# Peptides against a protein of PDB entry 2N1D: the designs that were tried, part 175

Target 1, 169 residues: chain A of PDB entry 2N1D
Amino acid sequence: EVKVKIPEELKPWLVDDWDLITRQKQLFYLPAKKNVDSILEDYANYKKSRGNTDNKEYAVNEVVAGIKEYFNVMLGTQLLYKFERPQYAEILADHPDAPMSQVYGAPHLLRLFVRIGAMLAYTPLDEKSLALLLNYLHDFLKYLAKNSATLFSASDYEVAPPEYHRKAV

## One batch from the design tools (peptide; made by RFdiffusion4, then SolubleMPNN)

Design b1_p30_7_s4 (from b1_p30_7, 13 letters changed)
Fold by OpenDDE base, seed 3:
Structure b1_p30_7_s4 (fold): chain B 169 residues (1-169), chain A 30 residues (1-30)
Amino acid sequence: as target 1 above (169 residues)
Amino acid sequence: MDPFKLSKEELDKAVEEAIAALERDAAELS
């Protein structure tokens, strides 16, 4: 099993996200004000501004592309609580051809990192390549932690309307 | 609940509960 370590600064947000959805019956406002694509773009630009070489920039771009791809593949089936399924169905109806990285935001992106470990265990990567990938993933998580004040907020959630509760049985 | 007032042990436990809930919900779609 491959385990991705979550920074201590982000653990409270995982718990708050879980509580807001499953216990308080709230929904993250969609489409996100700052979607996954934008967050990844900001990270890439941040890394480029720190004097990386061409090879380092290439590696960052590949990591960003990989995170985006995994997110888009896993969101619908692996990263949603049961209560969020009707909302997801509505999003698919309204945005049938849009990747979910353009719709969802930081909380759902963070959920990816608690589920991606199992997927990485089945990749044909050698030990050295896997370690390098994990280092980049942890570097990205550190970036999220550094910017958590602007990326994570309970005010981005809203109480689900009464008619939604009937659909989310 | 206020996750920022939890001890480290309580916080880690809450994280595991959140992950377990997400995994259970995902398993329903398998």
Scores: peptide ipSAE 0.660, ipTM 0.940, DockQ to the pose 0.842
Fold by OpenDDE base, seed 5:
Structure b1_p30_7_s4 (fold): chain B 169 residues (1-169), chain A 30 residues (1-30)
Amino acid sequence: as target 1 above (169 residues)
Amino acid sequence: MDPFKLSKEELDKAVEEAIAALERDAAELS
């Protein structure tokens, strides 16, 4: 099994996210003010602005596309706590054709990286390709860590209303 | 809970608990 190492700067946000949802019974405000698509686009532009070669730019774009695809595939079944399921159902009903990368934000994107390792373990990637992918995933996580003050905030969550609690049982 | 006031050991433990909870919840849908 492959395990992606989470930067120390992001560990508190994983814990806070978990606590806000499961213990404090709050929900991340949707649609996100800054969605996954926007975060990935900013990362790609950041890499381009640093004067990367054409090959490096191509690799970044492929990694961004891959992260987006995995996020959209895994969000509903792998990246939600049980308490968030009614909210997800409402999003699907109201926006059936919208990819979840346009709805959800940084906290859920971070959750992907604690789950994606298990998925990668079953992919037919050779050792070199897997190592390269992991390097880019860690590079992206470093980017999230550098921008954590603007990407992660408890103020992006709100207390779920009483009617939601009735649906969440 | 204030995750920024946790020791490294407590923080790592909390991360593992968060991951385990997410995995358990996901398993209900499989």
Scores: peptide ipSAE 0.668, ipTM 0.943, DockQ to the pose 0.847
Fold by OpenDDE base, seed 1:
Structure b1_p30_7_s4 (fold): chain B 169 residues (1-169), chain A 30 residues (1-30)
Amino acid sequence: as target 1 above (169 residues)
Amino acid sequence: MDPFKLSKEELDKAVEEAIAALERDAAELS
Protein backbone atom coordinates (compact mmCIF):
# COMPACT_ATOMS: atom_id res chain seq x y z
CA GLU B 1 0.00 0.00 0.00
CA VAL B 2 1.18 3.47 -0.92
CA LYS B 3 0.66 5.92 1.92
CA VAL B 4 0.99 9.65 1.53
CA LYS B 5 2.30 11.13 4.76
CA ILE B 6 0.20 14.01 6.03
CA PRO B 7 2.15 16.88 7.59
CA GLU B 8 1.65 17.27 11.32
CA GLU B 9 0.35 20.78 10.77
CA LEU B 10 -2.56 19.47 8.70
CA LYS B 11 -3.61 16.54 10.87
CA PRO B 12 -5.72 18.74 13.19
CA TRP B 13 -7.62 20.03 10.17
CA LEU B 14 -8.48 16.54 9.03
CA VAL B 15 -9.89 15.83 12.46
CA ASP B 16 -11.72 19.15 12.70
CA ASP B 17 -13.22 18.66 9.25
CA TRP B 18 -14.42 15.19 10.22
CA ASP B 19 -15.87 16.45 13.49
CA LEU B 20 -17.62 19.46 11.94
CA ILE B 21 -19.35 17.33 9.33
CA THR B 22 -20.15 14.08 11.10
CA ARG B 23 -20.63 15.14 14.72
CA GLN B 24 -21.62 18.79 14.58
CA LYS B 25 -23.68 18.25 11.41
CA GLN B 26 -22.23 21.23 9.59
CA LEU B 27 -21.52 21.69 5.90
CA PHE B 28 -18.64 23.36 4.12
CA TYR B 29 -20.01 26.46 2.43
CA LEU B 30 -20.23 25.98 -1.34
CA PRO B 31 -19.10 27.27 -3.72
CA ALA B 32 -15.81 27.61 -1.89
CA LYS B 33 -14.38 31.07 -1.35
CA LYS B 34 -11.09 29.64 -2.58
CA ASN B 35 -11.61 26.59 -4.76
CA VAL B 36 -9.23 23.76 -5.60
CA ASP B 37 -8.37 25.26 -8.99
CA SER B 38 -7.22 28.44 -7.31
CA ILE B 39 -5.17 26.62 -4.69
CA LEU B 40 -3.39 24.57 -7.34
CA GLU B 41 -2.76 27.65 -9.45
CA ASP B 42 -1.25 29.44 -6.47
CA TYR B 43 1.02 26.48 -5.82
CA ALA B 44 2.21 26.40 -9.43
CA ASN B 45 2.91 30.12 -9.36
CA TYR B 46 4.69 29.76 -6.04
CA LYS B 47 7.00 27.11 -7.47
CA LYS B 48 7.61 29.22 -10.56
CA SER B 49 8.50 32.30 -8.55
CA ARG B 50 11.10 30.39 -6.56
CA GLY B 51 13.04 29.59 -9.69
CA ASN B 52 12.46 26.67 -11.99
CA THR B 53 14.19 25.18 -14.94
CA ASP B 54 12.03 24.34 -17.91
CA ASN B 55 11.89 20.71 -16.85
CA LYS B 56 10.96 21.51 -13.27
CA GLU B 57 8.20 23.85 -14.36
CA TYR B 58 6.82 21.16 -16.63
CA ALA B 59 6.87 18.64 -13.82
CA VAL B 60 4.99 20.96 -11.48
CA ASN B 61 2.34 21.61 -14.11
CA GLU B 62 1.92 17.90 -14.67
CA VAL B 63 1.53 17.27 -10.97
CA VAL B 64 -1.03 20.06 -10.65
CA ALA B 65 -2.97 18.70 -13.60
CA GLY B 66 -2.89 15.23 -12.11
CA ILE B 67 -4.10 16.36 -8.71
CA LYS B 68 -6.94 18.28 -10.32
CA GLU B 69 -7.98 15.32 -12.43
CA TYR B 70 -7.92 12.88 -9.53
CA PHE B 71 -9.90 15.31 -7.40
CA ASN B 72 -12.59 15.76 -10.03
CA VAL B 73 -12.90 12.03 -10.61
CA MET B 74 -12.90 11.02 -6.96
CA LEU B 75 -14.83 13.80 -5.21
CA GLY B 76 -18.35 12.49 -5.58
CA THR B 77 -17.77 8.87 -4.69
CA GLN B 78 -14.58 8.83 -2.62
CA LEU B 79 -14.12 12.13 -0.80
CA LEU B 80 -17.50 12.88 0.80
CA TYR B 81 -18.91 11.85 4.14
CA LYS B 82 -22.42 10.47 3.93
CA PHE B 83 -23.85 13.63 5.49
CA GLU B 84 -22.53 15.65 2.54
CA ARG B 85 -24.31 13.65 -0.17
CA PRO B 86 -27.46 15.80 -0.40
CA GLN B 87 -25.31 18.90 -0.74
CA TYR B 88 -23.34 17.28 -3.54
CA ALA B 89 -26.55 16.31 -5.32
CA GLU B 90 -27.70 19.91 -5.18
CA ILE B 91 -24.37 21.10 -6.57
CA LEU B 92 -24.63 18.66 -9.47
CA ALA B 93 -28.16 19.81 -10.24
CA ASP B 94 -27.17 23.48 -10.21
CA HIS B 95 -23.81 23.05 -11.94
CA PRO B 96 -23.95 19.86 -13.99
CA ASP B 97 -20.99 20.67 -16.23
CA ALA B 98 -18.71 22.36 -13.73
CA PRO B 99 -15.69 20.44 -12.47
CA MET B 100 -15.83 19.98 -8.74
CA SER B 101 -12.38 21.56 -8.45
CA GLN B 102 -14.16 24.84 -9.18
CA VAL B 103 -16.73 24.27 -6.44
CA TYR B 104 -14.96 22.63 -3.50
CA GLY B 105 -12.02 23.91 -1.48
CA ALA B 106 -9.09 23.05 0.74
CA PRO B 107 -10.74 20.61 3.20
CA HIS B 108 -11.95 18.31 0.45
CA LEU B 109 -8.65 18.65 -1.38
CA LEU B 110 -6.86 17.50 1.75
CA ARG B 111 -9.14 14.47 1.91
CA LEU B 112 -7.85 13.47 -1.51
CA PHE B 113 -4.41 12.84 -0.09
CA VAL B 114 -5.64 10.32 2.45
CA ARG B 115 -7.39 8.41 -0.34
CA ILE B 116 -5.08 8.79 -3.33
CA GLY B 117 -2.49 6.36 -1.99
CA ALA B 118 -4.60 3.33 -2.78
CA MET B 119 -5.11 4.60 -6.32
CA LEU B 120 -1.40 5.13 -6.84
CA ALA B 121 -0.69 1.57 -5.79
CA TYR B 122 -2.42 0.37 -8.96
CA THR B 123 -0.84 2.94 -11.25
CA PRO B 124 1.70 1.45 -13.68
CA LEU B 125 4.69 3.49 -12.54
CA ASP B 126 8.19 2.24 -11.97
CA GLU B 127 9.74 2.69 -8.57
CA LYS B 128 11.72 5.78 -9.53
CA SER B 129 8.72 7.50 -11.11
CA LEU B 130 6.52 6.70 -8.15
CA ALA B 131 9.09 8.05 -5.72
CA LEU B 132 9.36 11.25 -7.72
CA LEU B 133 5.59 11.66 -7.82
CA LEU B 134 5.33 11.09 -4.09
CA ASN B 135 8.00 13.71 -3.52
CA TYR B 136 5.94 16.24 -5.46
CA LEU B 137 2.77 15.30 -3.62
CA HIS B 138 4.55 15.77 -0.31
CA ASP B 139 5.93 19.06 -1.56
CA PHE B 140 2.40 20.21 -2.32
CA LEU B 141 1.21 19.11 1.10
CA LYS B 142 4.01 21.11 2.68
CA TYR B 143 2.73 24.09 0.72
CA LEU B 144 -0.76 23.52 2.13
CA ALA B 145 0.71 23.29 5.61
CA LYS B 146 2.60 26.53 5.15
CA ASN B 147 -0.61 28.28 4.10
CA SER B 148 -2.97 26.42 6.42
CA ALA B 149 -3.93 29.55 8.36
CA THR B 150 -5.55 31.02 5.25
CA LEU B 151 -6.81 27.79 3.69
CA PHE B 152 -8.49 26.08 6.63
CA SER B 153 -11.04 27.65 8.96
CA ALA B 154 -14.03 26.39 10.90
CA SER B 155 -15.80 29.59 9.87
CA ASP B 156 -16.07 28.15 6.37
CA TYR B 157 -18.62 25.67 7.73
CA GLU B 158 -22.22 26.33 8.69
CA VAL B 159 -24.90 24.43 10.55
CA ALA B 160 -27.13 22.47 8.20
CA PRO B 161 -30.82 23.41 8.36
CA PRO B 162 -33.30 20.97 9.91
CA GLU B 163 -34.79 19.99 6.57
CA TYR B 164 -31.34 18.93 5.38
CA HIS B 165 -31.07 16.34 8.14
CA ARG B 166 -34.08 14.50 6.74
CA LYS B 167 -32.31 14.16 3.39
CA ALA B 168 -29.06 12.96 4.90
CA VAL B 169 -30.44 9.72 6.36
CA MET A 1 -13.29 18.81 20.79
CA ASP A 2 -10.20 20.84 19.98
CA PRO A 3 -7.90 18.79 17.76
CA PHE A 4 -5.07 21.27 18.26
CA LYS A 5 -4.88 20.38 21.94
CA LEU A 6 -4.68 16.62 21.50
CA SER A 7 -1.52 14.67 22.19
CA LYS A 8 0.28 13.28 19.17
CA GLU A 9 -1.01 9.81 19.90
CA GLU A 10 -4.57 11.02 20.36
CA LEU A 11 -4.32 13.11 17.21
CA ASP A 12 -3.04 10.21 15.14
CA LYS A 13 -5.85 8.04 16.42
CA ALA A 14 -8.42 10.69 15.56
CA VAL A 15 -6.98 11.00 12.06
CA GLU A 16 -7.32 7.27 11.56
CA GLU A 17 -10.92 7.42 12.74
CA ALA A 18 -11.68 10.23 10.32
CA ILE A 19 -10.12 8.32 7.45
CA ALA A 20 -11.94 5.14 8.38
CA ALA A 21 -15.27 6.97 8.48
CA LEU A 22 -14.63 8.45 5.05
CA GLU A 23 -13.72 5.05 3.66
CA ARG A 24 -16.83 3.44 5.14
CA ASP A 25 -19.05 6.11 3.66
CA ALA A 26 -17.37 5.73 0.27
CA ALA A 27 -17.83 1.97 0.39
CA GLU A 28 -21.60 2.44 0.53
CA LEU A 29 -21.44 3.85 -2.99
CA SER A 30 -19.31 1.04 -4.39
Scores: peptide ipSAE 0.664, ipTM 0.941, DockQ to the pose 0.853
Fold by OpenDDE base, seed 4:
Structure b1_p30_7_s4 (fold): chain B 169 residues (1-169), chain A 30 residues (1-30)
Amino acid sequence: as target 1 above (169 residues)
Amino acid sequence: MDPFKLSKEELDKAVEEAIAALERDAAELS
């Protein structure tokens, strides 16, 4: 079992996200004001600005690409609460060819990291590559934690309209 | 509920509940 540790700073947001969606019956505003692609791009640029070596820069790009790929593959079936399914269906109908990393934002990206561990356990990565990947995933999570004030906000959620509730039963 | 005012133990428990709920919902699609 592969376990990805969530930074303490982000744990409250996981809980608030869960509460907002499942108990308060709110939805994250879509398309996200700052989508996953943008967040990953900012991270990559941040790492580049830190004066990393060419090798580290390459590794960051690969990690970003990997996170994006996993997010896009897992979002619809692994990263949504049941209440969010009608919203996702609407997104697919409106944007059938758009990757979900261009639609969803930080909260759903954070959810990836509580589910990706089990997924990584079935990857054909060798031990060294997996360890390196995990290090970068934790590094990325630290980045999210450092920028949590700008990436996570309850104001990014909105009360679902009555007609939505009828779809979400 | 204010997740930012929870104790570490309470927060960790709440996180586990959130994760469990997400996993249960995902399992319905499997």
Scores: peptide ipSAE 0.665, ipTM 0.941, DockQ to the pose 0.836

Design b1_p30_8_s1 (from b1_p30_8, 16 letters changed)
Fold by OpenDDE base, seed 1:
Structure b1_p30_8_s1 (fold): chain B 169 residues (1-169), chain A 30 residues (1-30)
Amino acid sequence: as target 1 above (169 residues)
Amino acid sequence: EEAERRRREEEEARRNSEELGRLIEEAAAE
């Protein structure tokens, strides 16, 4: 299995996010004020502004595209707690043609990196390509850690209303 | 048949939810 290391700065947030949803019965406000698409775009622009070569820019774009694709595929089945299922159903009904990367934000994106290692294990990649991909994934996670103050906040969550609890039993 | 389908989907969602929680706890404890 391929393991993607989570930065120490973001480990407490994963636990806080889990606690907010599963124990405190709160929901992340959707649509996100800053969605996954915008986060990935900001990262790509950040890398481009650092004077990267054309080859590095191409690699960054491919990594961004890959992260987005994996997120959109995995969100509904692998990145949600049971309590979030009714909310997801409402999102699908309200935004049937929108990819989830345009709806969800940083907390759910971070959850992807807890699961992505197992998915990469079944992706045919040579050792050099895998090493390069892992380097970029870790680089992206470092970017999330650097911007964690603006990307991760408990104020983006709210207590689910009583009518929601009836659906989430 | 629809009821059985929904039951299977709910069970799968529960399993995925529990696995996600376990993986996060493991990552945090590392």
Scores: peptide ipSAE 0.484, ipTM 0.876, DockQ to the pose 0.769
Fold by OpenDDE base, seed 3:
Structure b1_p30_8_s1 (fold): chain B 169 residues (1-169), chain A 30 residues (1-30)
Amino acid sequence: as target 1 above (169 residues)
Amino acid sequence: EEAERRRREEEEARRNSEELGRLIEEAAAE
């Protein structure tokens, strides 16, 4: 199995996010104020501003595109708690043609990196390419950690109404 | 058959949810 290490700064957030949803029965406000697309764009621009070579910029863009694709594929099937299913169904009904990277935000994006390692294990990449990809993924996670104060906040969650609880049983 | 299909989908969603929780717990414990 391919292991993706989560920065120590973000580990507590994964637990807090889990607690907010599963124990406190709250929901992340959707559509996100800062969606996955914007986060990835900011990262790409950040890397560009650091004076990377054209080749490195190209690699960053490929990584960003890959993360976006994985997120959009995995969100509905692997990145949601049971309590979030009614909300997801509503989002699909209201925005049937929108990629989930335009709806969801940082907390759900972070959940991706808990599962992405297993998927990469079955991806036909040579060892060198895989190592490079992992380096970029870790670099992105470090970026999330650096901006965690802006990207992760309990104030982005709301208590689900009683009628929602009936749907989520 | 439709009811059984929905039941299976709900069970799968439950299993996926529990697995996600376990994986996060493992990640946090590392």
Scores: peptide ipSAE 0.483, ipTM 0.875, DockQ to the pose 0.745
Fold by OpenDDE base, seed 4:
Structure b1_p30_8_s1 (fold): chain B 169 residues (1-169), chain A 30 residues (1-30)
Amino acid sequence: as target 1 above (169 residues)
Amino acid sequence: EEAERRRREEEEARRNSEELGRLIEEAAAE
């Protein structure tokens, strides 16, 4: 099993996100004010601004593309609580051709890193490529932690209306 | 067949939701 450690700064948020959805019956506002595509773009630009070599820039772009791909593949099947399923169905109906990385935001992106370790175990990567990928994933998580105040907020959640509760039962 | 498919999808969604919660608990406890 491949283990991806979550930064200590982000662990409380994972719990809060879980509580907001599953216990408080709230929903993350969609489409996200800042979607996954935007977050990944900001990260790539951040890495480029630090004076990396061309080779390092290329690697960052590949990592960003990879994270986006994993997110879009896993969101609907791995990253949603049961209470969020009706919302997801509505999103698919309203945006059938849009990748979920353009709809969802930071909280769901963070959930990816809780699941990604198990998925990487089935990915045909050589040891060197896997090690490099893991290093970049941890680097990205550190970036999320550094910017957590702007990326994660309970104010981005809303209490689901009674009509939604009927659909979610 | 459609009803069976929906039941399977609902069961899978439930299992996924529970597993996600467990993994978050584990991640938070580390």
Scores: peptide ipSAE 0.487, ipTM 0.878, DockQ to the pose 0.777
Fold by OpenDDE base, seed 5:
Structure b1_p30_8_s1 (fold): chain B 169 residues (1-169), chain A 30 residues (1-30)
Amino acid sequence: as target 1 above (169 residues)
Amino acid sequence: EEAERRRREEEEARRNSEELGRLIEEAAAE
């Protein structure tokens, strides 16, 4: 099994996010003030600013593209709690052609990494390529951890209104 | 058929939601 380790700094946030949604019945504000696309772009720029070679730049771009694609594919089916389903339906209605990477933000992006390992196990990658990809994924997670103070905040959540509760519960 | 489809989708959503929570708890405990 392919394992993607979550940085220790981000583990509490995964739990807090889960608690905010499932126990406190809050919703992440959508569309995100800082969406997945922007986070990935910032990461790519961060890596480029570190003096990477053309080859490394290509690899970073491919990794970013891959993360984005996986996120867009998996968000609606694998990365949402039941309480978030009505919100997702509203997003689809309001933004029918928008990729979810332009709507959702850091918390949902982080959720991807608890599931992505299982998906990678079925990808046609050789061992060397997979190892390289995993290294980049861990590097990206480390980036998220370094920027966690600006990416993850309970203030990005709001108590769902009574009207929403009727649809979600 | 539509009602059956909706019921299947709701059940799948429930399962996915619960699995997500379990995976997060597992990841946090590692």
Scores: peptide ipSAE 0.488, ipTM 0.877, DockQ to the pose 0.776

Design b1_p30_8_s2 (from b1_p30_8, 17 letters changed)
Fold by OpenDDE base, seed 4:
Structure b1_p30_8_s2 (fold): chain B 169 residues (1-169), chain A 30 residues (1-30)
Amino acid sequence: as target 1 above (169 residues)
Amino acid sequence: EEKRREEEERREFERNSEELGELIKKAAAE
């Protein structure tokens, strides 16, 4: 398995997110005020502002596109807790053609990175390409950590109503 | 058949949910 290290600043959030959903029975407010697409766009712009060459900009765009693709593929089957299933069903019913990267936000995006290592282990990448990708992923995670105060907040969650609890069983 | 499919999807979802929790606990402990 390929190991993707989570920044120390974000480890507590992973636990808090888990706690909010599974124990506190709260739901992340959807659609997200700042969705995954927006976060990735901000990252790309951030990297661009750092004086990247055209080639480096292309590489960042490819990484962003890759993260978005993985997120959209994995969200519904890999990145949700049981309690979130009714909410996800509602999103699919109300927005059948919307990619999940336009609906969900930073907490769910962060969940991707606890699974992405295993996914990369089964991808046909040579060692050099894998190392490069890992560097970009770690760079992105560092960006999330740097902006964690604006991206991760318990105030983005809300207590699920009693009728929701029945559906989530 | 549809009911069977939906039930299997639900079970898979729950398995993945449990796995996600374990992965997060592991990631947080490292």
Scores: peptide ipSAE 0.627, ipTM 0.927, DockQ to the pose 0.753
Fold by OpenDDE base, seed 2:
Structure b1_p30_8_s2 (fold): chain B 169 residues (1-169), chain A 30 residues (1-30)
Amino acid sequence: as target 1 above (169 residues)
Amino acid sequence: EEKRREEEERREFERNSEELGELIKKAAAE
């Protein structure tokens, strides 16, 4: 199985996110103030600003596109906790034609990287391509870690009302 | 039949939720 290591700076956030949802019964505010699309765009622009060649820019764009696609496919079935199910249903009803990358934000994007390794194990990539992809994924995670103060905050969560609890539990 | 499908989807969602939690714990402990 392909291993994707989470930066030490982001490990506490994964636990905090889990705790906020599952134990404290809070919900991430949706639609996100900064959605996955914008985060990926900022990353791509960040890489371009660092003097990358055209070929490197192409590679970054491909990685960004891949992350977005995986996120949109996996969000509803693999990246949500049980307590978030009613919220997801409401999002689908209110935004039926919007990809989830335009609705959800950094916390859910980070959850993707906990599962992405297993998904990559089924992708037919040669050793060099896989190594390159892994390098970009780790690079992106480092980017998230560097910007963690602006991307991850408990203030982006809200206590779910009693009416929601009746639907979720 | 629609009710059955909905229940199956709910069960799958819950299984994936539990697995996610375990994966998060594992990732944080590494």
Scores: peptide ipSAE 0.629, ipTM 0.927, DockQ to the pose 0.774
Fold by OpenDDE base, seed 1:
Structure b1_p30_8_s2 (fold): chain B 169 residues (1-169), chain A 30 residues (1-30)
Amino acid sequence: as target 1 above (169 residues)
Amino acid sequence: EEKRREEEERREFERNSEELGELIKKAAAE
């Protein structure tokens, strides 16, 4: 098993997100005001501004691309709660050609990192490459933690209407 | 056949949903 540690600052948010959806029956507003693509782009630009060498820049870009790819693959099957299923179906109908990284935002992106460890365990990477990847993933998570005030807010959720509840059961 | 497929997909979705919840709880408790 590959261990990916979640920053302490983000642990409460994972619980709050779960509570908002599963207990309070709320939905994250979609399309996200700040989608996954933009978050990853901001991170990449942030790393560039820190004076990284070309080699480090390349590595960051690869990590960003990887995160985006896995998010898009896993969102629909592994990163949604049961209550979010009707909303996802509506998104697919309304945005059939859009990757989910352009629709969903920070909360769902954070959920990815709860599952990514298990996924990486099956990835054919040598020990050094895996260690490097993990370092970048942790670095990205720290970035999310530093920007948590702007990326994670309960105000981005809304109570689902009665019509939605009938579809979600 | 199509109905069966849809039902299986729904079951898989629900299983993954439950697992996600458990993983979140675990991650938050660590």
Scores: peptide ipSAE 0.626, ipTM 0.926, DockQ to the pose 0.759
Fold by OpenDDE base, seed 3:
Structure b1_p30_8_s2 (fold): chain B 169 residues (1-169), chain A 30 residues (1-30)
Amino acid sequence: as target 1 above (169 residues)
Amino acid sequence: EEKRREEEERREFERNSEELGELIKKAAAE
């Protein structure tokens, strides 16, 4: 098993997100005000602005591309709770050609990192490449933690209407 | 057959949802 450590600052948010959806029956507002694409772009630009070498910039771009790809592949089948299924169906109907990284935001992106370790365990990477990738993933998570005040807020959720509850049970 | 497929997909989605919840709990407890 490949272990991806979640920053302590973000652990409470994972629980709060779970509680908002599963217990309080709320939904994250979609499309996200700040989607996954924009978050990844901001991270890449942040790394570039710090005067990194060309090689480091290249590596960051590859990591960003990888995270985006994993997110888009896994969102619909691995990163949603049961209560979110009708909302996802509506998104697919309204945005059939849009990648989910353009629709969903930080909370769902954070959920990816709970599962990404298991996926990496089956990826044919050599030890050095895997270690490098893990370092960048942890670096990205630290970036999320640093910007958590602007990326994670309960105000981005709303109580689902009664008609939605009938679809979600 | 289509109804069966849809039901299986729903069940799989629910299983994945439950697993996600457990993984979150585990991650939070570490």
Scores: peptide ipSAE 0.625, ipTM 0.926, DockQ to the pose 0.755

Design b1_p30_8_s3 (from b1_p30_8, 14 letters changed)
Fold by OpenDDE base, seed 4:
Structure b1_p30_8_s3 (fold): chain B 169 residues (1-169), chain A 30 residues (1-30)
Amino acid sequence: as target 1 above (169 residues)
Amino acid sequence: AEAERRAREEEEAERNSEALEQGIREAAAE
């Protein structure tokens, strides 16, 4: 079993996100003001600004690309609460060819790291490659934690209208 | 066939939602 540890600073946000959606019946505003693509780009630029070598920059770019791909594959099937399904259906109808990394933002990206461990367990990676990947994922999570004040806010959520409640089960 | 497909999709969505919630609970308790 592969488990990705969530930084202590971000654990409360996972609970708050769950509460906003499931208990308070709110929805994250879509399309996100700051989408997953932009967050990953900011991380890559941050790593490059730290004086990394060319080889390290390449590795960061590959990690960013990997996270983006995992997110786009897993969002619709693994990273949504039941209450969010009608919203997702509307997004697919309005933007059928858009990757979800251009629509969703930081809260859903953070959810990825709660579920990605199971996917990595079935990925054909040797132990060294898996360890390296996990190190990069933890590094990215630390970046999210350091920037949590600007990435995670309850103000990015809104109360779902009555019409939405009739569609949601 | 369409109705059955939709039913399977709803069941999968429910299962995934529960798995996500369980994952959040486990992450918070760690």
Scores: peptide ipSAE 0.534, ipTM 0.880, DockQ to the pose 0.776
Fold by OpenDDE base, seed 3:
Structure b1_p30_8_s3 (fold): chain B 169 residues (1-169), chain A 30 residues (1-30)
Amino acid sequence: as target 1 above (169 residues)
Amino acid sequence: AEAERRAREEEEAERNSEALEQGIREAAAE
């Protein structure tokens, strides 16, 4: 089994996010003020600004593209709590052709790394390629941890209205 | 048929939500 380690700084946020949604019955404000696309772009630019070579820049771009693809594939089926399903349905109705990386933000992106390990276990990657990918994933998570104060906040959530509660189990 | 489809979709959503919660719990416990 492939397991992606979550930085200690971000573990409390995973719990807080779960609590806000499942226990406090709140919803992340959508569309996100800072969506997954912008977060990944900022990461890529951050890596570029550190004086990376062309080869390193290429690798970062490939990783960013991969994370984006996995997120867009997995969001609707793997990364939502039951309480969030009506909201997701509304988003699909309002934005049927938009990738979810343009709608959702940092909290849902972080959830990806809790579930992505199982998906990577079935990818046809050799040991060297897998190790390289894992290194970049951990590097990205470190970036999220470094910027956690601006990316993760309970103020980005709001109490779901009574009408929503009737739709959600 | 439609009722059965809805039931399957709801069951899948429930399993997914539980799997996510379990994953978060495991990540937090490490």
Scores: peptide ipSAE 0.517, ipTM 0.873, DockQ to the pose 0.759; fails the geometry check
Fold by OpenDDE base, seed 2:
Structure b1_p30_8_s3 (fold): chain B 169 residues (1-169), chain A 30 residues (1-30)
Amino acid sequence: as target 1 above (169 residues)
Amino acid sequence: AEAERRAREEEEAERNSEALEQGIREAAAE
């Protein structure tokens, strides 16, 4: 089994996010003020600014593209709590042609790394490629941890209206 | 047909939600 380690700084946020949604019945504000695409772009630019070779830049871009693809594939089926389903349905209706990486933000992106390990276990990657990928994923998570103060905030959530509760389970 | 489809989707949503919660619990416990 492939397991992606979550930075200690971000573990409390996973719990807070869970609590906000499932217990406090709040919803993350959508579309996100800072979406997944933007976060990944900032990461890529951050890596470029740190000095790299052409090959390193290419690798970062591939990783970013991969994370984006995995997020867009997994968001609707793997990364939502039951309470968030009506919101997701509304998003699909309002933004039918938009990838979810343009709609959702940091909290849902972080959830990806809780679930992506199982998906990676079934990928036909050799040991070297997998190790390299994991290194980049951990590097990205470190970036999220470094910027956690701006990326993760309870103020980005709102109490769901009564009408929402009637259609939510 | 529509009822069956919705029932399957709801069941999948429940399973997904539980799996996510479990994953977060495990991640937080490390």
Scores: peptide ipSAE 0.527, ipTM 0.879, DockQ to the pose 0.780
Fold by OpenDDE base, seed 5:
Structure b1_p30_8_s3 (fold): chain B 169 residues (1-169), chain A 30 residues (1-30)
Amino acid sequence: as target 1 above (169 residues)
Amino acid sequence: AEAERRAREEEEAERNSEALEQGIREAAAE
């Protein structure tokens, strides 16, 4: 089993996110003010600005593309709490062809790294490639941790209205 | 048929939600 370590700074947020949704019955405001696409773009630009070679830049781009693809594939089936299902259904109805990386934001992106390990275990990568990928994933997570003050906030959530509760059972 | 489909989707959603919650719990406990 492939295990992706979550930075200590972000572990409390995973719990807070869970609490906001599951216990407090709140919803992350969609579309996200800062979506996954923009977060990944910022990360890529951040890495490219640090004197990377062409090969390293290529690797970053591939990692970003991979994270985006994993997110878009996994969001609807792996990264939502039950309470979020009606919201997701509404998003699909209103934006059937929009990638979820353009709708959802940092909290759901962080959830990806809780679940991605199992997916990576079935990915046909050699040991060296897997290690490199894991290094980039950890690097990206550290980036999220460094920018956590702007990426993760309870103010991005809202109490779901009673009408939502009735359909969210 | 529609009811059965809905039931399967609900079951899948519940499994996903539980798996996610378990993952969060494990991550937080490390």
Scores: peptide ipSAE 0.517, ipTM 0.875, DockQ to the pose 0.806

